# Designs tried in a protein design run: peptides against a protein of PDB entry 2FGR. Part 288

Target 1, 331 residues: chain A of PDB entry 2FGR
Amino acid sequence: SSVTLFGIVDTNVAYVNKDAAGDSRYGLGTSGASTSRLGLRGTEDLGGGLKAGFWLEGEIFGDDGNASGFNFKRRSTVSLSGNFGEVRLGRDLVPTSQKLTSYDLFSATGIGPFMGFRNWAAGQGADDNGIRANNLISYYTPNFGGFNAGFGYAFDEKQTIGTADSVGRYIGGYVAYDNGPLSASLGLAQQKTAVGGLATDRDEITLGASYNFGVAKLSGLLQQTKFKRDIGGDIKTNSYMLGASAPVGGVGEVKLQYALYDQKAIDSKAHQITLGYVHNLSKRTALYGNLAFLKNKDASTLGLQAKGVYAGGVQAGESQTGVQVGIRHAF

## One batch from the design tools (peptide; made by RFdiffusion4, then SolubleMPNN)

Design b2_p28_7_s1 (from b2_p28_7, 15 letters changed)
Fold by OpenDDE base, seed 4:
Structure b2_p28_7_s1 (fold): chain B 331 residues (1-331), chain A 28 residues (1-28)
Amino acid sequence: as target 1 above (331 residues)
Amino acid sequence: SFQPAPSLQAAELTGDAFYDYLMNEDHS
């Protein structure tokens, strides 16, 4: 058996030029390159190719020392694994997000990431962004000549909001082909939630692909989310992402990513473009900088996610510029 | 060819290999 302590502390100075009032925000933020975290993990060899595992991971907020507390909401799983793959019990990334966010060159954090995995409809469920789930059972296959898959089911445990039942139920999975420089995946998920106290299904389909050319990597995402409401019609968003990254000088990485969020319910688009650079001082310590521009059209009010500084929206049709400069240290 | 599930592989990584994983994983 083994037990390993690990973590990341990522803290930055961040700036956004507009908040919901049109004012600038700046200060010390967190998780600009990687999500700050503290984790415990371990495995036990049970013999015969069977292993038990556990993984406990929580977010660290270095700007305020976790003033709101610490928990293991990032991951809290026990697992069995072997030649059959891996079965996990406990809160975790749902299989769809775990696989499909991997194509995000900004690692699903900071001001540059793909923001498609979002609560687009003021859903009242705790995880209506489609990223994680409570009461989750997950299964991941081995890789068979490149082909692999993941499946998950989360129990609702008869949670209700308003007249909505089964809140928090998740069912989803992906199929993928991962072989050498190529990765491609298709994910499907449905989560039950509530909007305005009424039952709503969050349906999600995501296609992702990447190719590593050695000198550069190209990555893309196509996603549709639908919050299906009995009254008021569907809230649909089509999200698109295209990104490129390249190593620089053996110690650095430059990233450029564009995303489009076509918010059908409000007939409004948002455009996001981000330039990032990571400079590795060592294997475990890096400096980084992100520069992001978010252009909202019409009724769109999206904001860049400068965690710890400002992650709210802006006025309808307003553009926002964000900057993060920080240090990431892993242990 | 058969390869371990990516998740299983990550669980068994140690040292610099694990840190490399952490730098490239989904950080959501």
Scores: peptide ipSAE 0.356, ipTM 0.824, DockQ to the pose 0.820; fails the geometry check
Fold by OpenDDE base, seed 2:
Structure b2_p28_7_s1 (fold): chain B 331 residues (1-331), chain A 28 residues (1-28)
Amino acid sequence: as target 1 above (331 residues)
Amino acid sequence: SFQPAPSLQAAELTGDAFYDYLMNEDHS
């Protein structure tokens, strides 16, 4: 088999003007444009169009040298692929997030990304943001004239929290049409978790679409996340995103993205707007800057995700401004 | 022709094509 080492180191200087106490935070952060990572991957040709593969990937925290340790929680899969598509075994992005986050022009990273894939209900499961799952089996179809799909199931393995006995079970998938400049997808997922020690279902529906006009790309997301609780009623969030990106001068890219998070359980909205710029110094190295503004209304306490500096919430109804300026290097 | 999904092709991508993938994928 072949083995390839790869990675990204993305480190920035970050600032947010408010934390939960109303104070500013600043320092060296990570993963402002791309998530810093170290990975190992490889494939083996088994003949007849069948291939085996493995992928091991963990997050790197350049600001502290991975003081909390290193793991392969980003992805740890073994796979078989061929004309039938690909089957993966192991922790990975769940199919819904893998496909639907692709419409986020900030690549689900830094202070600018769509934050709809979130634990909206203080869920007690490890992956209640709906992004990844343990004990996952995934299947991805080939592309058939634009049409493609992905499906996944994660075993709960009788994991319990409080009285909940199926925590971590995931079932979900997407259907998509990807052809030339057009991409469109529908994703559905259900994950079992616990809130307050009680069994809760996290239901998610997401629509995404993008169109590349050459001179600019437009992208959008519509999502509903619902934590169905036996007591206290459902916690529902409707999330919306619209973004545009454009190449600048052959070596740069500018991005503008707006998101709205309508948090029904607290009858409160949050508005996020982010301007980003990436300047490619080479194929592997870029400089970048992000400027984000998050406006919370009423009881909303959302915070920008300045990883390595501050990723917590703010006081109810407060606004937060964030800045990241950094270097991204891939190897 | 069966074209594997872009995410499936990543395992076989090398060189600049792999870097392009890394820059464009979901980084969450």
Scores: peptide ipSAE 0.360, ipTM 0.840, DockQ to the pose 0.740
Fold by OpenDDE base, seed 1:
Order: sequence, then C-alpha cells, then structure tokens
Structure b2_p28_7_s1 (fold): chain B 331 residues (1-331), chain A 28 residues (1-28)
Amino acid sequence: as target 1 above (331 residues)
Amino acid sequence: SFQPAPSLQAAELTGDAFYDYLMNEDHS
C-alpha cells in the first residue's frame, strides 16, 4: 500500500500578437508543455490480484498562486482494478478524451495542442468540451493482444438549463489497438447539454492513430463534433490533425503539428501549425519553447490558448502568432 | 498475454517511471 504526492509546475513567458482588439498580449503564463498540477494517489493491494486505488488531482496556477482556489477537478476517483481491468468512480477524463487525446503530441496543453475537444457551440454545460465529466463511472479493459477498450457513463442527476433536461449526461467509449509501435483508436461519445437554453446533444466521433518509427513518431486525428439541437440546425465541426516528433541529441524532443478546424455552421476554417522543443535538463526538469501560428478564415475567431496570458478569440478572419518559453518541473 | 490498461500501469508506477508517464500523458 502506498500514498504518494506528485505534481508539475509549468510556468512560461508567453506572447500573442493579437487579442480580440488586435493588440498584443504578453506576460507570465502556465502549463505550456504540461498542465501544472498537484495530486495525491495511492493503491492498496487487497490480495488475489485485486487492488483499490484513489486519485485526486487539481490544476496549479503558478502565475497567481491559485487565487481562485484549489480543487480536484482534474481527477477525483476511487477505483478497483485487477485482471478484469479497472472500474473508476468519480470525476475524470471521459474515456474518449483519455484515449484520443493521447495522439496529441502537445499533450492537450499550451498553444500547440489539438483543439478539437472544444465547446464549438456555446454549449451551456460545464464540460461541453468533451474532456471530463462529473458523476462518472468508467471501465477500462486490459490489453488483449493489442485490443483494448474503455467505456463511461456520467449521471445527469436531473440537471436542467432552460428547457433542457438531462444536462451533463455522458455516454461514450473507445476501442483501440495498441501493439508495439502502432496505436489506433475509435471513440464515440454523446453528451447532453443546452444551447440557448434548448436541449442539445453533443455528438463526437474521433479516429486516432500513431506509429513510432524509433527515430520519429507520426500521429494523426480525425474528429467530428456535432451539437445537435432539438430546435435549429446542427453545429458541426470537422477537425483534423497531423503531427511528428523526434528525439534530439538524447536530451531533447522536437515536435511539429498541424491542425485544421472546419467549422461548418459558419462555413469557416482555421489552420494551426505549431513547432515545439523540449530540452530535458534532468529527468524532472525541462526547458521548452513553443511557436504557434493560427490562421482564421472568413468568420473564424479562434485563438491560441496561452493560459495565464490570453486564451480568448481574435477578430474574424485574423491570424495570431504565439510564443511560449518556460520551465517545467515535476515532483 | 493480458497486459494492464495504461491507466492501471500509471497507478502502480513510481519514481522515474512515473515521471516518464507524466511527461507523455494527456495533460488536458
């Protein structure tokens, strides 16, 4: 049996050349290479191959010392695991995001990540980005000769917004093949929410694959997110990602990733390209730099997510350049 | 042979192996 404290403090100097007013923003940001976090975890061997576990994890904001407080919104689970796999109870990554974001070479944080897991429709639910859920039960299988799967269900607990009921209900899962250098997955999810106070289903389908060639890794994502409104047309986004990473000199890693977000409801595309470098000073400490370019077309207003500095949108059809240079320390 | 899911592996990892996991996981 063990209880361990762990965490990451990742803080950067960040710059974006445009905000919503067309002005530059710069300052101290957080979570440019990895999300800053503080966690507690532990396991208990119950015998016979059965284990109990817990995991409590919250985000750290090093720039302001968590002025808004600390919580365990990243993960707050209790688990049973064994030869049958793992059952988790509590707020966590939903199975679809847990698996499919693993193909993002920028680890779903900073200015370079795949931004497909997003609230594309001004959904009024707290987790309408499809990343996490409250009141979640999840199950993960073992790996059967490469094949594995995860499933989840989140209770809505009769939450309402406007005339919408069942808000926060999630059902989803993935199937995957993970064998040696190859990983491939298919994820499907539906989350009930509200848009404009009206019932809406957030439907998501995601395909991911990666291959590690040893000298380099290639990774890709294909995603469709559809906010299916009971009244009004669907709000659909098709997102695409292709990335490559390679080790550099045994202590570094370079990453290049492109993403396209085809926002069908506004007939507008956004293109994101990011170059990243991580330099390991030790096993626990790294320096990093990210350079990202986001090109919005037509009515698109997407912004790079320079957390702690500027994560808002830009003017329609405007491009944005972002830079992050920081320190990541794990403990 | 059955291999544990990556999530199960993470729960049991310690030291440098756990750091390696943290550096490669989804950080959303």
Scores: peptide ipSAE 0.354, ipTM 0.835, DockQ to the pose 0.812
Fold by OpenDDE base, seed 3:
Formats: structure tokens, C-alpha cells, sequence
Structure b2_p28_7_s1 (fold): chain B 331 residues (1-331), chain A 28 residues (1-28)
């Protein structure tokens, strides 16, 4: 058996020009290029191509030394794998987010990522962003001729909020084609939650694709989320993303990504554009900078996610500019 | 041929190969 300790410490100086009061925020933030983390993992060969595995991973907040504590909420799984693929038990990325976030050139981190995986409806469940789930069983197929898939189910364990039951139940999966420079995926998921103490289904459909031309990579996402409420009508958001990345001088990478969030329930759009640069000082250490612009129209109040500095909304119809400059170190 | 998906292979990656995975694939 093998046990490995690993992690990332990513800390930055961040600035946003507007908070909910219209004031600027700045300071030391975390996780601008990669999520800071501490993890333990290992595998055991059981013979005959069967392996057991475990993975424990928690987020690190370098700016305050994890003042709120440490946990393994990023991943806490035990698994069996072999020619049949892999079965995982425990809290993890749900299969849909695990696959479909891979098309985000900002890796679902910092001020530049695709923000479609979000709680759009003030859902009262802990994971109403559709990213992770408690009590999760997941299965991932091998890749066969480019085709692969993943499926997951999370138990609600009779969790209730208000009159809503089955809170936290997840069912979802994806199908994908990954072959050489091409990747394409379709994901479907439903999560049970509550809004205003009433039962609500969070339905999600996501299409992603990317192509690596060697000199540059293109990536795109199309997503629809619906919070289907028993009373008050559906809260629907259509999210779109298009991005490009290219290596620079053998040691750097430049990224440009655009996203549109069409928030149907409030008839309001938000536009996000982000320019990023990563400079590799070594295999394990990088400097990075992100510049993001978020334009809210009408009743939209979206804010950039400058973790550790400001991740809240802005006033309706206001624009926000964000900057992150930081160091990422992996060990 | 059957090949593990890249995310599944990460569990067995060590050394520089694992760092490459962390830097390029698993940022979420």
C-alpha cells in the first residue's frame, strides 16, 4: 500500500472596485489560480487488476491559517477500481461537475471561472451550487475508444428544511468523448433542496467541449439550471462560456474567457470577461495574475469570487472589476 | 482499448506526473 501527502498553497493580493455598498475591497486572498488544499491519498493493489483507494482532501485558507477549522469537505472517498472502472463512496465532486468544470480554463477557481455551477435561487441546501454532495456513491467507466461516462447518487438521509423532505438527494451523470485533442461531454443532474422552506428541484443540463490545437486551446460550455419550486414558478438561468488559452515562451500560459449568465427569473443578464496569465517558475511554483470584468444589467447583482477578500454581490445593474496577483506552490 | 479516464489515473500518479495533473487538471 502507498500513502501520499500532497497539497497546494495559493495566496494572492486581490482587489475589487465594488462591494454591495459600492465600496472597494482589497487584501490578501486565497485560491486565485488553484484551490489551496491539503490532501492524503493512497492505493492498495488487491491483485487481479483490482485496487482499493482512499482520498482525503480539505481546503486551506492561507490568509487566516484556517481560522474556521479544517475538514475534508473537498473529498473524502474510499474506492475500488479495476477494468470495470471505479466506484467511489463518500463526499466528492458530483460526476457532472467533475467532468463539466474541466472545460473551464480558470478551473472553477478565482475571479475568472465559469460561475454557472451556482445557487441561483437562494436554495437552502448546503451544496445547491451543484458541485459536491454528501453521502455520494459514484461510478466512472474506463475510456473505451474515447467514450466514457460517470454516474452518481447521493442519499438525502431524510434531511428536511421547512416542509421540504429529501433535501440533499442527488442523481446525475455525464457521457463524454475524449480522444486526442478533442473533448466533448453532456451532463444531466437533479438535486433536491428547499427555497423558502418549500421543496425545490435543482435541475441542471450542461454541454461542454474543447479542442487543443497545440498552439492554443479553445473551450466552451452551455448550461441551463432550473430551480423548480412548487410555489412561485421556476428560477431558470442559461449560462454560456467561451475561452481560449495559449502557451507563452515555454514557461507561461495566457487565458481569455467570456461568460454570459441569462437570469430568466429576474430578466437580467451578466457578462464576465477575464484575462489570466500564469508564469511557471518551476514545476511546482508559479506566479499568476487575473483581471476580470463583470457587467451586471438590470436586476443582476453578481459578484466576482475574490475568495478571502470579497465574494459577495454588488448593487443591481453595477459593474465590478477584479484583480488577483499571487503565488501558487504545490507540494 | 480500455484506458482509465485521466481523473481516475490521478489516484495512481506519483512524482512529476501527479504535479502535472494538479497543475493542469484538478483545480476545483
Amino acid sequence: as target 1 above (331 residues)
Amino acid sequence: SFQPAPSLQAAELTGDAFYDYLMNEDHS
Scores: peptide ipSAE 0.357, ipTM 0.831, DockQ to the pose 0.767

Design b2_p28_7_s2 (from b2_p28_7, 15 letters changed)
Fold by OpenDDE base, seed 2:
Structure b2_p28_7_s2 (fold): chain B 331 residues (1-331), chain A 28 residues (1-28)
Amino acid sequence: as target 1 above (331 residues)
Amino acid sequence: SFEPAEPLREAELTGDEFYDYLMNKDHS
């Protein structure tokens, strides 16, 4: 048996030029290049090719020392694995997000990531962004000549909000092909939630692909989220992302990523473009900088996610510029 | 015998493994 302590501390100085009041925000933020975390994990060889595992991981907020407390909401699983793959029990990334966020060149964190995995409809469920789920059972296949898949189901446990009685139920999965320089995957998911106290289905379809050309990598995402409401019509968002990354001088990496969020319910678009640079001082320590621009059109009010500084929206039709400069240390 | 699949996310790696994963994820 083995037990490993691991983590990342990522802290930055961040600035956004506009908040919901049109004022600038700045200060010390977290998780600009990678999400800060503390984790424990381990495995036990049970013989015959069967292993037991556990994983406990929580987010670290370096700016305030986890003033709101520490928990294992990033992942808290027990697992069995073998030739059949891996079965996980416990809160985790849902299979769809676990796979499809891998195409985000900004690691689903900071001011530059793809923001499609979002609660687009003021859903009242705890995880209506489609990223994680409580009470989750997940299964991941081995890789068979490049082909792999993941599936998940989360129990609602009779959670009720308003008249909705199955809040938190998740069913979803992905199929993927990962071989050499190519990765491609398709994910489908449905969550039961509530909007305005009424039962709502959050449907999600995501296509991702990347290709490593050696000198550079291209990555893309296509996503549709739809909050299907009985009253008031569907809240649909089509999200698109295209990114490129390239190594610089053997110790650095430059990233450029564009995303478009077509918010159909408000007939409004938002455009996001982010330039990032990471400089590795060692295998464990890096300096980084991100520069992001978010343009909201019409009724769109999206904001960049400068965690620890400002992650709220802006006024309708306003643009926001964000900067993060920080240190990432992995242990 | 079973060999674990490659990690699906950055959080599944530690220290030097994390670095190697980042290099491979972004540029392999």
Scores: peptide ipSAE 0.055, ipTM 0.672, DockQ to the pose 0.238; fails the geometry check
Fold by OpenDDE base, seed 4:
Structure b2_p28_7_s2 (fold): chain B 331 residues (1-331), chain A 28 residues (1-28)
Amino acid sequence: as target 1 above (331 residues)
Amino acid sequence: SFEPAEPLREAELTGDEFYDYLMNKDHS
């Protein structure tokens, strides 16, 4: 078999002008352009077109040297692949997030990403943001003339929280069309969780699309997340995203992305706009800068995710400005 | 997801090599 050691170290200087107390925060943060990671992966050719694979990946926190430890919570899978596609066993991105986050021009990290994949309802499950799952079996089809799909199921293993059973159960999937400059996908998922110790379903529907015009790329997302509670009514959020990116001078990329989060349970909206630039010094090393503005209306308290510096909320109806300047190195 | 342009390190292990590693790791 083969084994590849790989990783990314992404560290930045970050600033946000407001925390929950209205004070500024600044310092050294991580994962502003890409999530910092360390991984091991490999494949084995079993003959006849069949391959075995493994993937072990954990997050790196360069600001403190992983003082809280290291694990493989990003991905820990074994797989079989062939003409039939790929089957994976183990913790991973759920199929819906794996596909639909690909339309986020800020790579689902830093202060600029689409934040729709979120725990909107104080769900008590470990992965109530809808991004990853434990005990996951996933299947990905080959590409058939552009058409492809992914499906997943995560076992709850009789996990309970309060009176809620089946916590951690996931079922979901997507269908997609990827052909040339066009990508479009529809994802559906349901996850069992608990809110206030009571059984709750997290239902998610996401539509994504992108088109590469050569000189620029456009990308968009439409998402609805519902935490369906037996008592207290549904907590629903409608999230929208539109972004554009363009190459600059053959060595750079500029990105602009807008998102709207319509939080129905509190009848409040949040607006996010982010400008980013990446300058490639080489194929492996880049400098980057992000500038983000988040405007909360009414009872909204959303905060930008400046990992390693401040990722909490702000006061209701307050706006937040964030900046990241950093280095990304891949190996 | 982003993939490195050039992997830092790559190794090949056969089943026998892996077995030998397990049997000899305490002596290496």
Scores: peptide ipSAE 0.016, ipTM 0.488, DockQ to the pose 0.040
Fold by OpenDDE base, seed 5:
Structure b2_p28_7_s2 (fold): chain B 331 residues (1-331), chain A 28 residues (1-28)
Amino acid sequence: as target 1 above (331 residues)
Amino acid sequence: SFEPAEPLREAELTGDEFYDYLMNKDHS
């Protein structure tokens, strides 16, 4: 049996040139390279190749010392694992996001990540971004010659919003091939939610792939998210991402990533391009810098996610530039 | 016993292991 305390403290100075009012925002932000976190995990060998596990992880906000409190909303699971794979019970990343966000070279963090996993329709559910779920049961297979899969189901527990009576129900999974330099996966998910008090299905399909050439890595994502509303028609977004990363001088890494968000309901596109650099001072401590540019067209109002400084939208059709410079320390 | 070939997310590793994972997944 073991218990391990772990975490990351990632704090940055961040700037965005536009908020919703067209004004600049700047200050001390969090989680620019990796999400700041504190957690506990452990395992117990039950014999015969069976293990029990637990994982408790919450987000840390270094800029304000967790003024709003601390919780284990990142992950709070108990699990059994063995030759059959792993079963998890509790709040966690849903299988689709766990696998498909791995192709994001910015690790779904900071101002540069792929933002396709989003609540595109003002869904009223707590996790309508398709990233995590409460009341989740997940199963992950072993890797069989590269092939692997994950499946999940989250109970709605008869949550109601307006006339919607299954809010929070999730069903989804992925299939993947991970072998050497190649990774590829397909994910499908449906989440029940509400929009305007009416039952809505959030359907998601995501394709991801990456290849590591040694000198550089290339990664890509294709995603469609559709909020199927009872009244008012569907809200559909097609999201695309292509990124590359390369080591620099043995202690650094440069990353470049482009994303396109085609927001069909408003017939508007947004383009995101981010340049990032990480400089490892040690195995545990790094300096980093991110430079992101987000170009909204027409009615698009997307904003970069400078957590702790500004993560809201901008005026329709406006562009936003963001910068983060910070320190990441892992323990 | 089951051991995943790699973590699903970087968050599953800490300290030196975290660094090694990052280096291996991106550029090795």
Scores: peptide ipSAE 0.039, ipTM 0.650, DockQ to the pose 0.226
Fold by OpenDDE base, seed 3:
Structure b2_p28_7_s2 (fold): chain B 331 residues (1-331), chain A 28 residues (1-28)
Amino acid sequence: as target 1 above (331 residues)
Amino acid sequence: SFEPAEPLREAELTGDEFYDYLMNKDHS
C-alpha cells in the first residue's frame, strides 16, 4: 500500500479590461496554467491483479489562503482496478468531461480554456457545467489497442429544486481511440437539473480530436449543449474549438486556441482567442503568460475566467481582453 | 493489468512525474 501527498500551487497577476460595469479589474489570481490543488492518493495491491485505490483532492486558492475553506470537491473517490478496468465511487470528473477536456490545450483553466462545459441556462443544480458530479459511479475500460471508454452514473438521491425532481442525476460516457500521435473521442451525457424551478435536462454531445505532428500539436472540439426545459424553449449552445501548440527552445511551449460559442437561445455568438506561453524553469516550476480576447456579439455577455480577480460576465455585445502572468509549482 | 487512458494517467502524476507526463503525454 502507498499514500502520496501531491499538489500544484498556481498563482498569477491578472487583468481584464472590462467587468459587468465596463470597468477594469486586476489583482492576484489563481490557477492560470493548472488548477491549484492539494491531494492525497494511494493504492493497495490486493493480489491477483486487483488493486484498491483512493483519491482525495481539493482546490487551493493561493491569493487568499482558502479563506472560504478547503474541501475535496475536485475528487473524492475510492476505486477498484484490474484487468477489467477501473470502477470509481465518489465525487469526480464525470467521464465525459474527464476525457473531452483533455483536448483543451489550456487544461480547462485560466483565461484561455474552452468554455463549452458551462451552465448555459442559469441551471440551479450544483454541477450544471457538466464537469463533475456528486454521488457518482464511474467505470473506465483498459486501453485495447487504442480503443477505450468510460461510463458514469450519478444518483440524484431525490434532490428537488422547485417542482423539479431528480436534480443531479447524471448519465454519460465516452468512446475513444488513443494511439500514438492520434486521439479522438465521442462523449454523450444527460444531467437532470432545474431552471426557474422547473425540471430541465442538460444534454451534451462532444467530439474531440488531437494529433501530434512532433513539431506541433493540433486539437479540436465540437460540442452541443441543450437545456431542455419542461416549460419554454430549449437553450442550445454550439461550441467549437481549434488549437495548436508547439515546443519552444526545449524549455517552453506556445499555445494558440480559438473558440466559438453560438448561443442559439439568444441568437448571439462569442469568439475567444488565446495566446499562451509556458516556460519551464525546472521539472516542477514554470512561468507562464496568457493573453485572451473575447468578443461578444449581440446579446452575448460571456467573460473570461480570471479566477481570483474577475470571472463574471460583461455587458451585452462587449469585448473583453485578459492577461495572466504567473508561476506554477508542482509538488 | 489495467492500463488507463492518458487522461486517467494525467490525474495521477505530480511533481517530476507530472513534468515527464507533460513531455510525453502525446506518446503511447
Scores: peptide ipSAE 0.035, ipTM 0.641, DockQ to the pose 0.261

